# Peptides against a protein of PDB entry 2YKT, part 36

Target 1, 231 residues: chain A of PDB entry 2YKT
Amino acid sequence: SRSEEMHRLTENVYKTIMEQFNPSLRNFIAMGKNYEKALAGVTYAAKGYFDALVKMGELASESQGSKELGDVLFQMAEVHRQIQNQLEEMLKSFHNELLTQLEQKVELDSRYLSAALKKYQTEQRSKGDALDKCQAELKKLRKKSQGSKNPQKYSDKELQYIDAISNKQGELENYVSDGYKTALTEERRRFCFLVEKQCAVAKNSAAYHSKGKELLAQKLPLWQQACADPS

## One batch from the design tools (peptide)

Design b1_p18_2_s3 (made by RFdiffusion4, then SolubleMPNN; from b1_p18_2, 9 letters changed)
Fold by OpenDDE base, seed 1:
Structure b1_p18_2_s3 (fold): chain B 231 residues (1-231), chain A 18 residues (1-18)
Amino acid sequence: as target 1 above (231 residues)
Amino acid sequence: MEALLQEIKELGSKVLEP
């Protein structure tokens, strides 16, 4: 029946969220944490590299013939420091605005969805059982009427059951239809949340890349000419 | 169950706000 098909679809939406989406989201969070850790590792390794570059700049500054190149090397290290600060800000946002909030969501969601599905199933079953009961009573009444010497005495009661069945069928169909819409809304809300949080990450990432590009573009021409200029 | 569902729904809605 139409109501049975829609009921199956509704249950399948909840099952898809619980069995496919939520596990995949947990994996996504785990991969995000790995990515964050790797970027933190890059930050640490880069600090060591540019600290060593500063040391080379100090040696140049102490030389008689390469003093100006010391300043160039210091500028290179300083630009890196500024780029790194932007990366750290991006990482803080990535952690606080995406990962933490996704973790909070996924921990609550299993219990919520289970309860929501159970509530829907209980009410759907209740309405279905009430319909089945009326259908069964009508069938019994028709059997009695067929075997009776006076079938006309059952006509009014038969009409009442037919009307009750029609009303209960309509109520069940509406309930299941609304249930399906609700389930789809729950699914969409979860995807929308993910998209919105990724947009925030993208904005912060864009700021990081833009700052790096600007700083390097400003200084690179000066650094490239440094060896050609006489001391 | 209804009270629990409502509580979790409220918490979930808060977490899912952009």
Scores: peptide ipSAE 0.016, ipTM 0.588, DockQ to the pose 0.063
Fold by OpenDDE base, seed 4:
Structure b1_p18_2_s3 (fold): chain B 231 residues (1-231), chain A 18 residues (1-18)
Amino acid sequence: as target 1 above (231 residues)
Amino acid sequence: MEALLQEIKELGSKVLEP
């Protein structure tokens, strides 16, 4: 029946979220944590590299013939520090605004979805059973009427069952239809949440790249000229 | 949107392949 098909579709949406979406989201979070760790590792390694560059700048500043190049090397390290600060801000946002929030949601969602599906199934079954009971009683009544010497005795009761069946059928169809819409909305909300959080990360990433480009574009011509200038 | 997603997939595949 139409209601049975819609019921099947509704259950499949919940199952897809629980069995496909949520496990995939957990994996996504895990991969995000790995990515964060790698970027943090880059930050640490870069600090060591540019600290060593500062040391080279100190040596240049102490030299007789390369003193001005010391300032250039210090500027290079300072620009790196500013770029790195922007990266750290991006990573903080990546952790707090995406990973943490997704992790909190996915942990709570398993219980929520199980309860929601169970509630839907229980109510759907209750309405279905009530409908089946009325249909069975009507069938019994009709059999009794066919075997009776006075079939007209059962006519009012037959009409009552027909009306009850019609009403219960309509209620079941509406309930299942609303259930399907609700399930689809639940699925869409989860994807939208992921997209919105990823958009926030993308904005912060863009800011990091923009700041880095700006700083380097400003200073690079000066640094390139440093060795061409007389000592 | 579909065209953009396809472009991203193609670009991603290109970058990930040695």
Scores: peptide ipSAE 0.000, ipTM 0.362, DockQ to the pose 0.030
Fold by OpenDDE base, seed 2:
Structure b1_p18_2_s3 (fold): chain B 231 residues (1-231), chain A 18 residues (1-18)
Amino acid sequence: as target 1 above (231 residues)
Amino acid sequence: MEALLQEIKELGSKVLEP
């Protein structure tokens, strides 16, 4: 029946979230943590590299003929420091606004979805059983009426069961329909939340890239000219 | 089904709103 098919679809939505979406989200979070760790490693390694560049700048500043190049090397290191600060802000956002929040939600979601599915199944079964009972009673009544010398005696009761069946059928169909809508809404809400949090990360990433591009674009021509006019 | 999907789409879009 239509209600049975819709019931199966509803259960499948919950099953898909629990068995496909949530495990995939956990994997996504794990991959994100790996990415974060790698970027933190880059940050540390970059610090060492540009600290060494500063040392080269110090030597240039003490030289007889390359003093002005010391300032250039210091500027290169300073620009890197500023870019690095932007990266750290991006990483903070990546951790706090995406990974942590997704992790918290996915940990709670299994219990929530299990309870929601169980509640739906219990109520769906209850309504289904009540309908089946009324249908069975009507069938029993019709058998009695067919074998009776006075079928008219059962006419009012037959009408009552027909009405009850109609009402219970409608109630079951509405309940299952609402259940399916709710399940699909729950699924969409989870994807929307992921998109929303990824947008926050994207904004911070854009800020990092923009700042880096701006700083380098401003200074690079000056640095390129530094060796053209030796002192 | 199409009407239901549209309604869900609208509801989902509200989730993205601040």
Scores: peptide ipSAE 0.008, ipTM 0.478, DockQ to the pose 0.105
Fold by OpenDDE base, seed 3:
Structure b1_p18_2_s3 (fold): chain B 231 residues (1-231), chain A 18 residues (1-18)
Amino acid sequence: as target 1 above (231 residues)
Amino acid sequence: MEALLQEIKELGSKVLEP
């Protein structure tokens, strides 16, 4: 029946969220944590590299003929420090605004969805059983009427059952239809939340890259001419 | 490349979990 098919679709939406979406989201969070650790590792390795560059700058500053190149090397290290500060801001946002919030949501969601599905199933079954009962009673009444000497005696009661069946069928169909819309809305809400949080990360990432590009574009021409213009 | 990735993971762990 139409109501049975809609019921199956509704259950499948909940099943997809619980068995596909939520596990995939947990994996996404785990991969995000790994990515964060890798970026922290890059930061640490970069610090060592640019600390060594500063040491080269110190040696240049102590020389008689290369003092101005010492300042250039220090500026290179300073620009790196500023770029790193922007990366740290991005990482804080990535952790606090994406990973932590998604982790909190997915942890609470399993219990919520299970309860919501169970509530829907219980009410759907209750309405279905009530409909089946009325249909069975009408069938019994019609059998009695066929064996009776006065079938007209049962006509009013038959009409009452027909009306009751029609009403209960409509109520069941509406309930299942609303249930399906609710399930789809729950699914969409979860995807929207993910998209919104990822958009925030993307904005912060763009700011990091923009700042890095700006700083390097400003200084690189100065650094490139340093060897051409000896003191 | 795999060794480098492992090294980065280890360094990351040190930074986040000193």
Scores: peptide ipSAE 0.005, ipTM 0.283, DockQ to the pose 0.020

Design b1_p18_2_s4 (made by RFdiffusion4, then SolubleMPNN; from b1_p18_2, 12 letters changed)
Fold by OpenDDE base, seed 2:
Structure b1_p18_2_s4 (fold): chain B 231 residues (1-231), chain A 18 residues (1-18)
Amino acid sequence: as target 1 above (231 residues)
Amino acid sequence: KEKELEEIKKLGSKVLTP
């Protein structure tokens, strides 16, 4: 029946979220944590590299003929420091605004969705059972009427059961339909949340890339000219 | 069950709206 099909669809939405979406989201979070760790490693390694560059700048500053190149090397290290600070801000956002929030959400969702599905199933079954009972009583009444010498005695009760069946059928169909809409809304809400959090991270990532591009674009011509203009 | 669902929903909402 239409109601049974819609019921199966509703259950499948909840199952898809619990068995496919949530595990995939957990994996996504895990991959994000790995990425964060790698970027933190890059940060640490970069610090060592540019600290060593500063040392080279110090040596240049102590030289008789390369003093100005010391300033260039210091500027290179300083630009790196500024870029690195922006990366750290991006990583903070990545951790706090994406990973942590998704992790908290996905853990809570398991219990929520299970309870929501169980609630739906319980009420759907209750309405279905009530309908089945009325149908069974009508069938019993009709059999009794057919065997009776006075069928008119049962006519009013037959009409009452027909009306009750119609009402309960409509109620069940509406409930299942609403349940399906609710389930789809829950699924959509989860995807929307992911998209929104990714947008926040993307904004911070854009700021990181923009800052780096701006700083390097500003200084690179100066650095390139440094060796051409000995002093 | 309904009460539990509402409680979980509230907890979830708090997480989603930091």
Scores: peptide ipSAE 0.017, ipTM 0.575, DockQ to the pose 0.051
Fold by OpenDDE base, seed 1:
Structure b1_p18_2_s4 (fold): chain B 231 residues (1-231), chain A 18 residues (1-18)
Amino acid sequence: as target 1 above (231 residues)
Amino acid sequence: KEKELEEIKKLGSKVLTP
């Protein structure tokens, strides 16, 4: 029946969220934490490299013929420091706005969805059982009427059961239909939340890349000319 | 997008058989 099919679809939506979406989201969060850790590692490693570059700049500044190149090397290290500061800001946002919020939601979601599904199933069964009971009673009444010498005696009760069945059928169909709409909305809301949080991360990432590009584009012509200029 | 979701829901309802 339409009601039974729609009921199965509704249950499948909840099952898909619980068994596919939520585990995948947990994995996504785990991969995000790994990525964050790696980027923090990059920051640390880069510090060592550019500290060594500063040391080379100090040596140039102490030289007789390369003093001006010392300033160039120091500027290169300073631009790097500014880029790394921007990266750290991006990482803070990545952690606080994406990972933490997703982790909080996914941790609570299993219990919520289980309760929601159970509530739906309980009410659906209750309505279904009530309908089945009325149908069974009508069937019994019709059997009695067919075997009776006075079938008209049962006509009013037959009409009452027909009306009750019609009303209960409609109620069940509406309930299951609304349940399906609710389930689809629950699924969509979860994807939308992920998209919105990822958009925030993308904006912060864009700011990081733009700042780096700007700083390097501004200074690179100066640095490229440094070796061509007389001492 | 909400309107689009409603259209999808309607389409889903049409394919359901009694």
Scores: peptide ipSAE 0.000, ipTM 0.364, DockQ to the pose 0.052
Fold by OpenDDE base, seed 5:
Order: sequence, then structure tokens, then C-alpha cells
Structure b1_p18_2_s4 (fold): chain B 231 residues (1-231), chain A 18 residues (1-18)
Amino acid sequence: as target 1 above (231 residues)
Amino acid sequence: KEKELEEIKKLGSKVLTP
């Protein structure tokens, strides 16, 4: 029946969230944490590299014929420092605005969805059982009437059951329909939250990339000419 | 959009595979 099909669809939405979306989201968070850790590692390694570059700049500054190249090497290290500051800001946003908030929600969601599904199933079953009961009683009444010497005696009662069945069928269909809309809304809300949080991270990431591009574009031509211009 | 997403997924897989 239409109501049975809609009921199945409703249950499938909840099951999809619990069995597919939530596990996938947990994995997404885990991969995000791994990425964050790797970037922290890159940051540490990069500092060592650029500190060593500064040392080379110091040696150049102490040389007789390469003093100006010392300034170039220092500028390269300084640009890196500024880019790194932007990266750190992005990482803070990545952690606080995405990972932490997603983690908090996903941990609570399993219990919530289980309860919501159970509530829906209980009420749906209750309405279904009430309908089935009325249908069964009507069937019994019709059998009794068919075997009776006075079938007209049961006419009014038959009409009452028909009306009751119609009303209960309508109530069940409405309930299941509303349940399906609710389930779809729950699913959409979760995707929307993910999208919104990812957008916030993307804005901060864009700032990091733009700043890096700006700084390098400004300085790189100067650095490229440094060896052509003797002191 | 779905086709585009599939293409992006394929591209991503190629980039991440050594």
C-alpha cells in the first residue's frame, strides 16, 4: 500500500543517517585530525629549514662580497614566517569551527536518531494495528450478516466500521507522510551543518593562500635579480 | 552535478595514489 511504502521510505532515511552518514562523518573527522597533525608536522619541519636558511643569511652578511644576499635570505625567511602565521590561523579555524563542532554533534546523534525512529515506529504501529482491528471486525460482521436471517440488523454497524476504517486510514497516511518529511528534514539539517562549517574553513583557507601569493609576488622579482646586482 | 562530482572523485583518487 501507499502507506506501507512511505513507511519503508521513512525508516530507510533514518537507517541511512545512522548506518551511512554518521559513520562516514566519523571517518571524515578522523581524516581531518590526521590532516591537522600532518600540517603541524610540516610547520615544525619548515621552521627548522628556514632557521637554517637564516644561518646562511648570517654568513652572507659577514662575507666580504655577498653582504646584500644576506638581506635577501632574511627576507625569504621572514616571508615564510608571515605565511606560517596565516596557516596557524587557518588551522585554528579548522580545528575549532569544523572538527570540534562536528565531533560534538556526531557523538550525540546516534542516541537521538534511535529514539526518534523508535518513537515513529511505535506510533505508526499503533495506528496500523487500530486500522487492522477495525478491518477485521468489519470482516467478521459481514460474515455474520451473510449467515443471518435478518441482514438489515447489521447495516448500521457496517456503515460505522466503514467510516472508522476510512478515518483511520487517512490518519495513518497523514502520520507517515509527516514522518517522511521530518526524516528528510533531519537528514538535510546534517548536510547543511557540514556545508556551513566547511564554508567557514574555506574562507580562512582562502585568506592563507591569498596572503602567501601576495607576499611572494611582491618579493620574488627582487630575489631573482639579487645575484645580477653585485655590491 | 553528480557527474561532475564523480569526475572530481576520480581525479582526486589519481592524485592521491602514488
Scores: peptide ipSAE 0.005, ipTM 0.388, DockQ to the pose 0.031
Fold by OpenDDE base, seed 3:
Structure b1_p18_2_s4 (fold): chain B 231 residues (1-231), chain A 18 residues (1-18)
Amino acid sequence: as target 1 above (231 residues)
Amino acid sequence: KEKELEEIKKLGSKVLTP
């Protein structure tokens, strides 16, 4: 029946969220944590490289003929430090605004969805059983009427059952239809939340890249000229 | 793991200032 098909579709939406979406989201969070760790690792490795660059700058500053190049090397290291500070800000946002919030949501969601599905199933079954009972009573009444010498005695009751069946069928169809819309809304809400959090990450990432581009664009021409103009 | 990550971040952010 149409109601049975819609019921199956509704259950499948809940099952898809619980069995596909939520596990995939947990994996996404895990991959995000790995990515965060790798970026922190890059920052740590870069420290060693630019600390060594500072050491080269110190040697230049101690020289008789290359003192100004010492300042250039120090500026290169300082610009790197500023870029890394911006990266740390992005990472804090990535952790606090995306990973933590997604983790909190997915942890609570399994119990919520299970309860929501069970509530829907219970009410759907209750309405279905009430409809089936009414249909069974009408069938019994019609059998009695066929065996009766006075079939008109049952005509009013037959009409009452027909009306009741029609009403209960409509109620069941409406309930299942609303249930399906609700399930789709729950699914959409979860995807929207993910998209919104990822947009925040994208904005922070853009700020990081913009700051790096700005700092390097400002200083690079100066650094490139340093060897051409000895002091 | 989280504590380790924070420690790595702190170490990485301590680039020598010229």
Scores: peptide ipSAE 0.000, ipTM 0.272, DockQ to the pose 0.017

## One batch from the design tools (peptide)

Design b1_p19_1 (made by RFdiffusion4)
Fold by OpenDDE base, seed 4:
Structure b1_p19_1 (fold): chain B 231 residues (1-231), chain A 19 residues (1-19)
Amino acid sequence: as target 1 above (231 residues)
Amino acid sequence: KTEAELHQEEVEEALEELE
């Protein structure tokens, strides 16, 4: 029946969230932590590299013929420092606004969804059982009527059961329909949460990239000309 | 249309397909 099919679809939505979405989200969080660790490693390695560049700048500044190149090397290191600061801010956001919040959400979600599904199943079954009972009673009544010398005696009761069945069928269909809408909303809400958190990270990442672009665009022409200029 | 409106339409369409 249509109600049975919709019921199956409803259950499948909850199962998909619990068995596919949530495990995948946990994996996403794990991959995010790995990515964060790698970026932290980049930060550390970059510091060493640019500290060494500063040392080269110091040597140039101490030279008789390359002093101006010392300033260029210092500027290169300073621009990197500023870019790296933006990266660190992005990483903080990545950790605190995305990973931590997703981890907290997914940890609680299994229990919530299990309870929601159970509640739906219990009520759906209750309504289904009530409908089945009414249908069974109508069937019994019709059997009695067919064997009776006075079938008209049961006509009013038959009409009552028919009406009751119609009403209960409608109630069941409405309940299952609402259940399906609710389940789909629950699924969408979880994806939306992920998208929104990822958008926040994307904004911070954009700030990092824009700052780097601006700083390099400003300085690179100057640096490229430095060796052509007289000492 | 808002995201919520689009979602509602999608849900309604899905339900209609079950009828």
Scores: peptide ipSAE 0.046, ipTM 0.640, DockQ to the pose 0.043
Fold by OpenDDE base, seed 5:
Structure b1_p19_1 (fold): chain B 231 residues (1-231), chain A 19 residues (1-19)
Amino acid sequence: as target 1 above (231 residues)
Amino acid sequence: KTEAELHQEEVEEALEELE
């Protein structure tokens, strides 16, 4: 029946969230943590590299013929420091605004969805059972009437059961339809949550990239001419 | 509040009622 099909669809939405979405989200969080760790590793390695660059700048500054190149090397290291500060800010946002909040949500969501599905199933079954009971009673009444010498005696009761069945069928269909809409809304809200948190990360990432581009664009022409223009 | 924040509050409230 239409109501049975809609019921199956409703259950499948909840099942998909619990068995596909939530595990995939947990994996997404895990991959995010791995990415964060890798970036922290890059940060550490970069510090060593640019500290070594500063050392080369010191040697240039101590030379008689390359002193101005020392300043260039120091500027390169300083620009890196500023870019790194922006990266650290982005990573803090990535951790606090995305990963932590997703972890908190996904941890509680399984319990919530299980309860919501159970509530829906209980009420759906209750309405279905009540409908089945009325249908069974009507069938019994019709059998009794068919065997009776006075079938008109049961006509009023038959009409009452027909009306009750029609009403209960309508109520069940409406309930299942509303349940399906609710389930789809729950699914959409979870995707929206992910999108909104990713937007926050994207803003901070854009700021990081913009700052890096700006700093390098400002300094790179000066660095490129340094060897061609000895002081 | 964002839709995400509102939904989070609803989830938290529902879970509190289950406890």
Scores: peptide ipSAE 0.164, ipTM 0.799, DockQ to the pose 0.738
Fold by OpenDDE base, seed 1:
Structure b1_p19_1 (fold): chain B 231 residues (1-231), chain A 19 residues (1-19)
Amino acid sequence: as target 1 above (231 residues)
Amino acid sequence: KTEAELHQEEVEEALEELE
């Protein structure tokens, strides 16, 4: 029946969230943690590299003929320090605003969705059972009427059952339909949650990239000219 | 509030009701 099909669809939405979305989200979080760790590693490695660059700048500053190049090397290291600081800020946001919140969300949602599905199933079954009961009673009544010498005695009761069945069928269909819409909304909200958190990360990442681009664009021409223009 | 924030609140409220 239409209601049965829609019921199956509704249950499938909840099952998809619990059995596909949530595990996939957990994996996404795990991959995010790996990515975070790798980026933290990049930051640490970069520090060593640019600290070594500073040392080269110190040597230039101590030289008799390359003092101005010392300043250039210091500037290069400083710009990259600022870029890395921005990256660290992005990573902090990535951890606190995305990973932690997603982890909390997925943990809570498992319990929530289980309860929501159970509630839906219980009510759907209750309405279905009530409908089945009315249908069974109508069938019994019709059998009695066929065997009776006075079938007209049961006519009013038959009409009452027919009306009750119609009403209960409509109610069940509406409930299942609403349940399906609710389930789809629940699914959408979870994707929206992910999208919104990713948007926040994207914004922070854009700031990181913008800052780096700005700083390098400003300084690079000066650095490129440094060797051609000895002081 | 964002949709994410609204949904988070709803989930938290629902879970509190289950306890």
Scores: peptide ipSAE 0.175, ipTM 0.803, DockQ to the pose 0.785
Fold by OpenDDE base, seed 3:
Structure b1_p19_1 (fold): chain B 231 residues (1-231), chain A 19 residues (1-19)
Amino acid sequence: as target 1 above (231 residues)
Amino acid sequence: KTEAELHQEEVEEALEELE
Protein backbone atom coordinates (compact mmCIF):
# COMPACT_ATOMS: atom_id res chain seq x y z
CA SER B 1 0.00 0.00 0.00
CA ARG B 2 0.98 3.68 -0.32
CA SER B 3 1.23 4.04 3.47
CA GLU B 4 3.39 0.94 3.77
CA GLU B 5 5.74 2.17 1.06
CA MET B 6 6.08 5.58 2.69
CA HIS B 7 6.64 3.90 6.06
CA ARG B 8 9.53 1.90 4.58
CA LEU B 9 11.01 5.08 3.10
CA THR B 10 10.78 6.83 6.49
CA GLU B 11 12.53 3.99 8.29
CA ASN B 12 15.20 3.90 5.59
CA VAL B 13 16.00 7.60 6.15
CA TYR B 14 16.54 7.02 9.88
CA LYS B 15 18.58 3.88 9.17
CA THR B 16 20.74 5.76 6.64
CA ILE B 17 21.53 8.45 9.24
CA MET B 18 22.26 5.93 11.98
CA GLU B 19 24.12 3.32 9.92
CA GLN B 20 25.82 5.45 7.23
CA PHE B 21 25.99 9.14 8.22
CA ASN B 22 26.93 8.80 11.91
CA PRO B 23 29.66 6.18 11.37
CA SER B 24 31.03 8.25 8.48
CA LEU B 25 31.01 11.34 10.70
CA ARG B 26 32.94 9.43 13.38
CA ASN B 27 35.48 8.49 10.73
CA PHE B 28 35.64 12.13 9.60
CA ILE B 29 36.43 13.17 13.19
CA ALA B 30 39.15 10.51 13.38
CA MET B 31 40.67 11.73 10.10
CA GLY B 32 40.48 15.29 11.46
CA LYS B 33 42.45 14.27 14.55
CA ASN B 34 45.00 12.59 12.30
CA TYR B 35 45.27 15.74 10.18
CA GLU B 36 45.74 17.87 13.33
CA LYS B 37 48.54 15.57 14.48
CA ALA B 38 50.25 15.80 11.09
CA LEU B 39 50.06 19.62 11.17
CA ALA B 40 51.59 19.60 14.65
CA GLY B 41 54.37 17.48 13.18
CA VAL B 42 54.88 20.03 10.39
CA THR B 43 55.06 22.77 13.03
CA TYR B 44 57.77 20.94 14.92
CA ALA B 45 59.80 20.18 11.79
CA ALA B 46 59.49 23.78 10.60
CA LYS B 47 60.79 25.04 13.96
CA GLY B 48 63.92 22.95 13.52
CA TYR B 49 64.46 24.25 9.99
CA PHE B 50 64.10 27.92 10.93
CA ASP B 51 66.17 27.51 14.10
CA ALA B 52 68.92 26.26 11.81
CA LEU B 53 68.34 29.33 9.60
CA VAL B 54 68.82 31.56 12.68
CA LYS B 55 72.14 29.83 13.25
CA MET B 56 73.19 30.76 9.72
CA GLY B 57 72.11 34.34 10.48
CA GLU B 58 74.31 34.36 13.58
CA LEU B 59 77.30 33.30 11.50
CA ALA B 60 76.60 36.06 8.99
CA SER B 61 76.37 38.62 11.82
CA GLU B 62 79.77 37.50 13.10
CA SER B 63 81.35 37.98 9.66
CA GLN B 64 82.97 41.22 8.53
CA GLY B 65 81.50 41.28 5.04
CA SER B 66 78.02 39.77 5.47
CA LYS B 67 76.56 41.39 8.63
CA GLU B 68 73.55 42.87 6.84
CA LEU B 69 72.62 39.42 5.51
CA GLY B 70 72.47 38.24 9.11
CA ASP B 71 69.61 40.68 9.72
CA VAL B 72 67.82 39.40 6.60
CA LEU B 73 68.07 35.79 7.79
CA PHE B 74 66.77 36.80 11.24
CA GLN B 75 63.83 38.59 9.62
CA MET B 76 63.02 35.48 7.57
CA ALA B 77 62.93 33.40 10.76
CA GLU B 78 60.83 36.02 12.59
CA VAL B 79 58.23 36.15 9.80
CA HIS B 80 58.02 32.37 9.97
CA ARG B 81 57.49 32.59 13.76
CA GLN B 82 54.58 34.97 13.25
CA ILE B 83 53.03 32.72 10.57
CA GLN B 84 53.49 29.72 12.85
CA ASN B 85 51.71 31.51 15.72
CA GLN B 86 48.75 32.08 13.40
CA LEU B 87 48.76 28.39 12.45
CA GLU B 88 48.74 27.37 16.12
CA GLU B 89 45.72 29.57 16.76
CA MET B 90 43.96 28.03 13.76
CA LEU B 91 44.74 24.53 15.07
CA LYS B 92 43.29 25.37 18.50
CA SER B 93 40.12 26.54 16.81
CA PHE B 94 40.07 23.44 14.60
CA HIS B 95 40.26 21.23 17.68
CA ASN B 96 37.93 23.10 20.04
CA GLU B 97 35.31 24.43 17.63
CA LEU B 98 35.14 21.62 15.09
CA LEU B 99 36.42 18.26 16.33
CA THR B 100 35.22 18.50 19.95
CA GLN B 101 31.81 19.82 18.95
CA LEU B 102 31.32 17.18 16.24
CA GLU B 103 32.28 14.46 18.71
CA GLN B 104 29.76 15.72 21.26
CA LYS B 105 27.07 16.05 18.61
CA VAL B 106 27.47 12.55 17.16
CA GLU B 107 27.34 11.03 20.65
CA LEU B 108 24.08 12.80 21.53
CA ASP B 109 22.64 12.21 18.06
CA SER B 110 22.83 8.42 18.28
CA ARG B 111 20.60 8.46 21.37
CA TYR B 112 18.26 11.04 19.91
CA LEU B 113 17.73 9.24 16.59
CA SER B 114 17.19 5.88 18.26
CA ALA B 115 14.47 7.36 20.45
CA ALA B 116 12.90 9.27 17.55
CA LEU B 117 12.74 6.16 15.35
CA LYS B 118 11.27 4.05 18.17
CA LYS B 119 8.64 6.68 18.90
CA TYR B 120 7.67 6.84 15.22
CA GLN B 121 7.53 3.03 14.90
CA THR B 122 5.42 2.66 18.04
CA GLU B 123 2.88 5.25 16.96
CA GLN B 124 2.76 3.98 13.36
CA ARG B 125 2.14 0.43 14.62
CA SER B 126 -0.52 1.62 17.05
CA LYS B 127 -2.42 3.39 14.28
CA GLY B 128 -2.00 0.43 11.94
CA ASP B 129 -3.26 -2.03 14.55
CA ALA B 130 -6.29 0.13 15.29
CA LEU B 131 -7.10 0.23 11.57
CA ASP B 132 -6.68 -3.54 11.22
CA LYS B 133 -8.97 -4.11 14.19
CA CYS B 134 -11.73 -1.99 12.68
CA GLN B 135 -11.38 -3.78 9.34
CA ALA B 136 -11.60 -7.15 11.07
CA GLU B 137 -14.69 -6.10 13.02
CA LEU B 138 -16.39 -4.90 9.83
CA LYS B 139 -15.66 -8.24 8.17
CA LYS B 140 -17.15 -10.12 11.14
CA LEU B 141 -20.21 -7.89 11.11
CA ARG B 142 -20.78 -8.48 7.39
CA LYS B 143 -20.57 -12.25 7.88
CA LYS B 144 -23.10 -12.03 10.70
CA SER B 145 -25.41 -9.88 8.59
CA GLN B 146 -25.32 -12.34 5.67
CA GLY B 147 -26.43 -15.15 7.97
CA SER B 148 -29.18 -13.10 9.60
CA LYS B 149 -32.89 -13.02 8.78
CA ASN B 150 -32.80 -9.28 9.55
CA PRO B 151 -29.71 -7.76 7.84
CA GLN B 152 -31.06 -4.22 8.31
CA LYS B 153 -30.37 -4.54 12.04
CA TYR B 154 -26.63 -4.22 11.36
CA SER B 155 -26.70 -1.45 8.72
CA ASP B 156 -26.03 1.46 11.11
CA LYS B 157 -23.12 -0.33 12.75
CA GLU B 158 -21.67 -1.20 9.34
CA LEU B 159 -21.73 2.48 8.35
CA GLN B 160 -19.99 3.40 11.61
CA TYR B 161 -17.17 0.95 10.92
CA ILE B 162 -16.80 2.17 7.32
CA ASP B 163 -16.47 5.76 8.56
CA ALA B 164 -14.02 4.73 11.29
CA ILE B 165 -11.89 2.82 8.76
CA SER B 166 -11.83 5.79 6.39
CA ASN B 167 -10.81 8.18 9.19
CA LYS B 168 -8.13 5.84 10.56
CA GLN B 169 -6.74 5.21 7.07
CA GLY B 170 -6.46 8.95 6.45
CA GLU B 171 -4.88 9.52 9.85
CA LEU B 172 -2.31 6.77 9.24
CA GLU B 173 -1.41 8.15 5.81
CA ASN B 174 -1.01 11.68 7.19
CA TYR B 175 1.08 10.47 10.12
CA VAL B 176 3.43 8.49 7.88
CA SER B 177 3.68 11.39 5.41
CA ASP B 178 4.58 13.82 8.20
CA GLY B 179 7.01 11.27 9.58
CA TYR B 180 8.78 11.08 6.23
CA LYS B 181 9.07 14.89 5.98
CA THR B 182 10.41 15.02 9.54
CA ALA B 183 13.00 12.33 8.79
CA LEU B 184 14.22 14.17 5.67
CA THR B 185 14.45 17.39 7.69
CA GLU B 186 16.53 15.63 10.34
CA GLU B 187 18.89 14.33 7.66
CA ARG B 188 19.26 17.77 6.07
CA ARG B 189 19.97 19.46 9.42
CA ARG B 190 22.86 17.09 10.07
CA PHE B 191 24.46 17.85 6.71
CA CYS B 192 23.86 21.57 7.31
CA PHE B 193 25.62 21.30 10.68
CA LEU B 194 28.66 19.78 9.00
CA VAL B 195 28.66 22.41 6.23
CA GLU B 196 28.41 25.30 8.71
CA LYS B 197 31.24 23.94 10.86
CA GLN B 198 33.40 23.48 7.76
CA CYS B 199 32.61 27.07 6.74
CA ALA B 200 34.02 28.24 10.09
CA VAL B 201 37.17 26.19 9.46
CA ALA B 202 37.45 27.63 5.95
CA LYS B 203 37.20 31.20 7.30
CA ASN B 204 39.92 30.57 9.87
CA SER B 205 42.10 28.92 7.24
CA ALA B 206 41.60 31.85 4.86
CA ALA B 207 42.63 34.29 7.60
CA TYR B 208 45.78 32.25 8.27
CA HIS B 209 46.74 32.15 4.58
CA SER B 210 45.98 35.85 4.11
CA LYS B 211 48.16 36.87 7.06
CA GLY B 212 51.03 34.74 5.80
CA LYS B 213 50.73 36.16 2.29
CA GLU B 214 50.71 39.73 3.62
CA LEU B 215 53.78 39.26 5.81
CA LEU B 216 55.78 37.59 3.05
CA ALA B 217 54.71 40.11 0.41
CA GLN B 218 55.86 42.96 2.67
CA LYS B 219 59.34 41.55 3.32
CA LEU B 220 60.23 39.58 0.19
CA PRO B 221 61.26 42.64 -1.91
CA LEU B 222 63.66 43.71 0.87
CA TRP B 223 65.19 40.26 1.10
CA GLN B 224 65.59 39.98 -2.68
CA GLN B 225 67.48 43.29 -2.77
CA ALA B 226 69.85 42.47 0.12
CA CYS B 227 72.52 40.75 -2.01
CA ALA B 228 72.47 43.48 -4.66
CA ASP B 229 73.11 46.25 -2.10
CA PRO B 230 75.97 45.26 0.16
CA SER B 231 76.45 47.63 3.10
CA LYS A 1 21.46 31.81 15.46
CA THR A 2 22.80 29.48 12.82
CA GLU A 3 20.90 26.37 11.74
CA ALA A 4 23.54 24.30 13.54
CA GLU A 5 22.95 26.15 16.82
CA LEU A 6 19.17 25.86 16.51
CA HIS A 7 19.37 22.15 15.76
CA GLN A 8 21.72 21.56 18.69
CA GLU A 9 19.27 23.26 21.06
CA GLU A 10 16.36 21.21 19.70
CA VAL A 11 18.26 17.94 20.11
CA GLU A 12 19.26 18.80 23.67
CA GLU A 13 15.69 19.76 24.59
CA ALA A 14 14.29 16.59 23.04
CA LEU A 15 16.77 14.41 24.93
CA GLU A 16 15.85 16.08 28.21
CA GLU A 17 12.18 15.38 27.54
CA LEU A 18 12.85 11.73 26.69
CA GLU A 19 14.76 11.12 29.92
Scores: peptide ipSAE 0.161, ipTM 0.797, DockQ to the pose 0.732

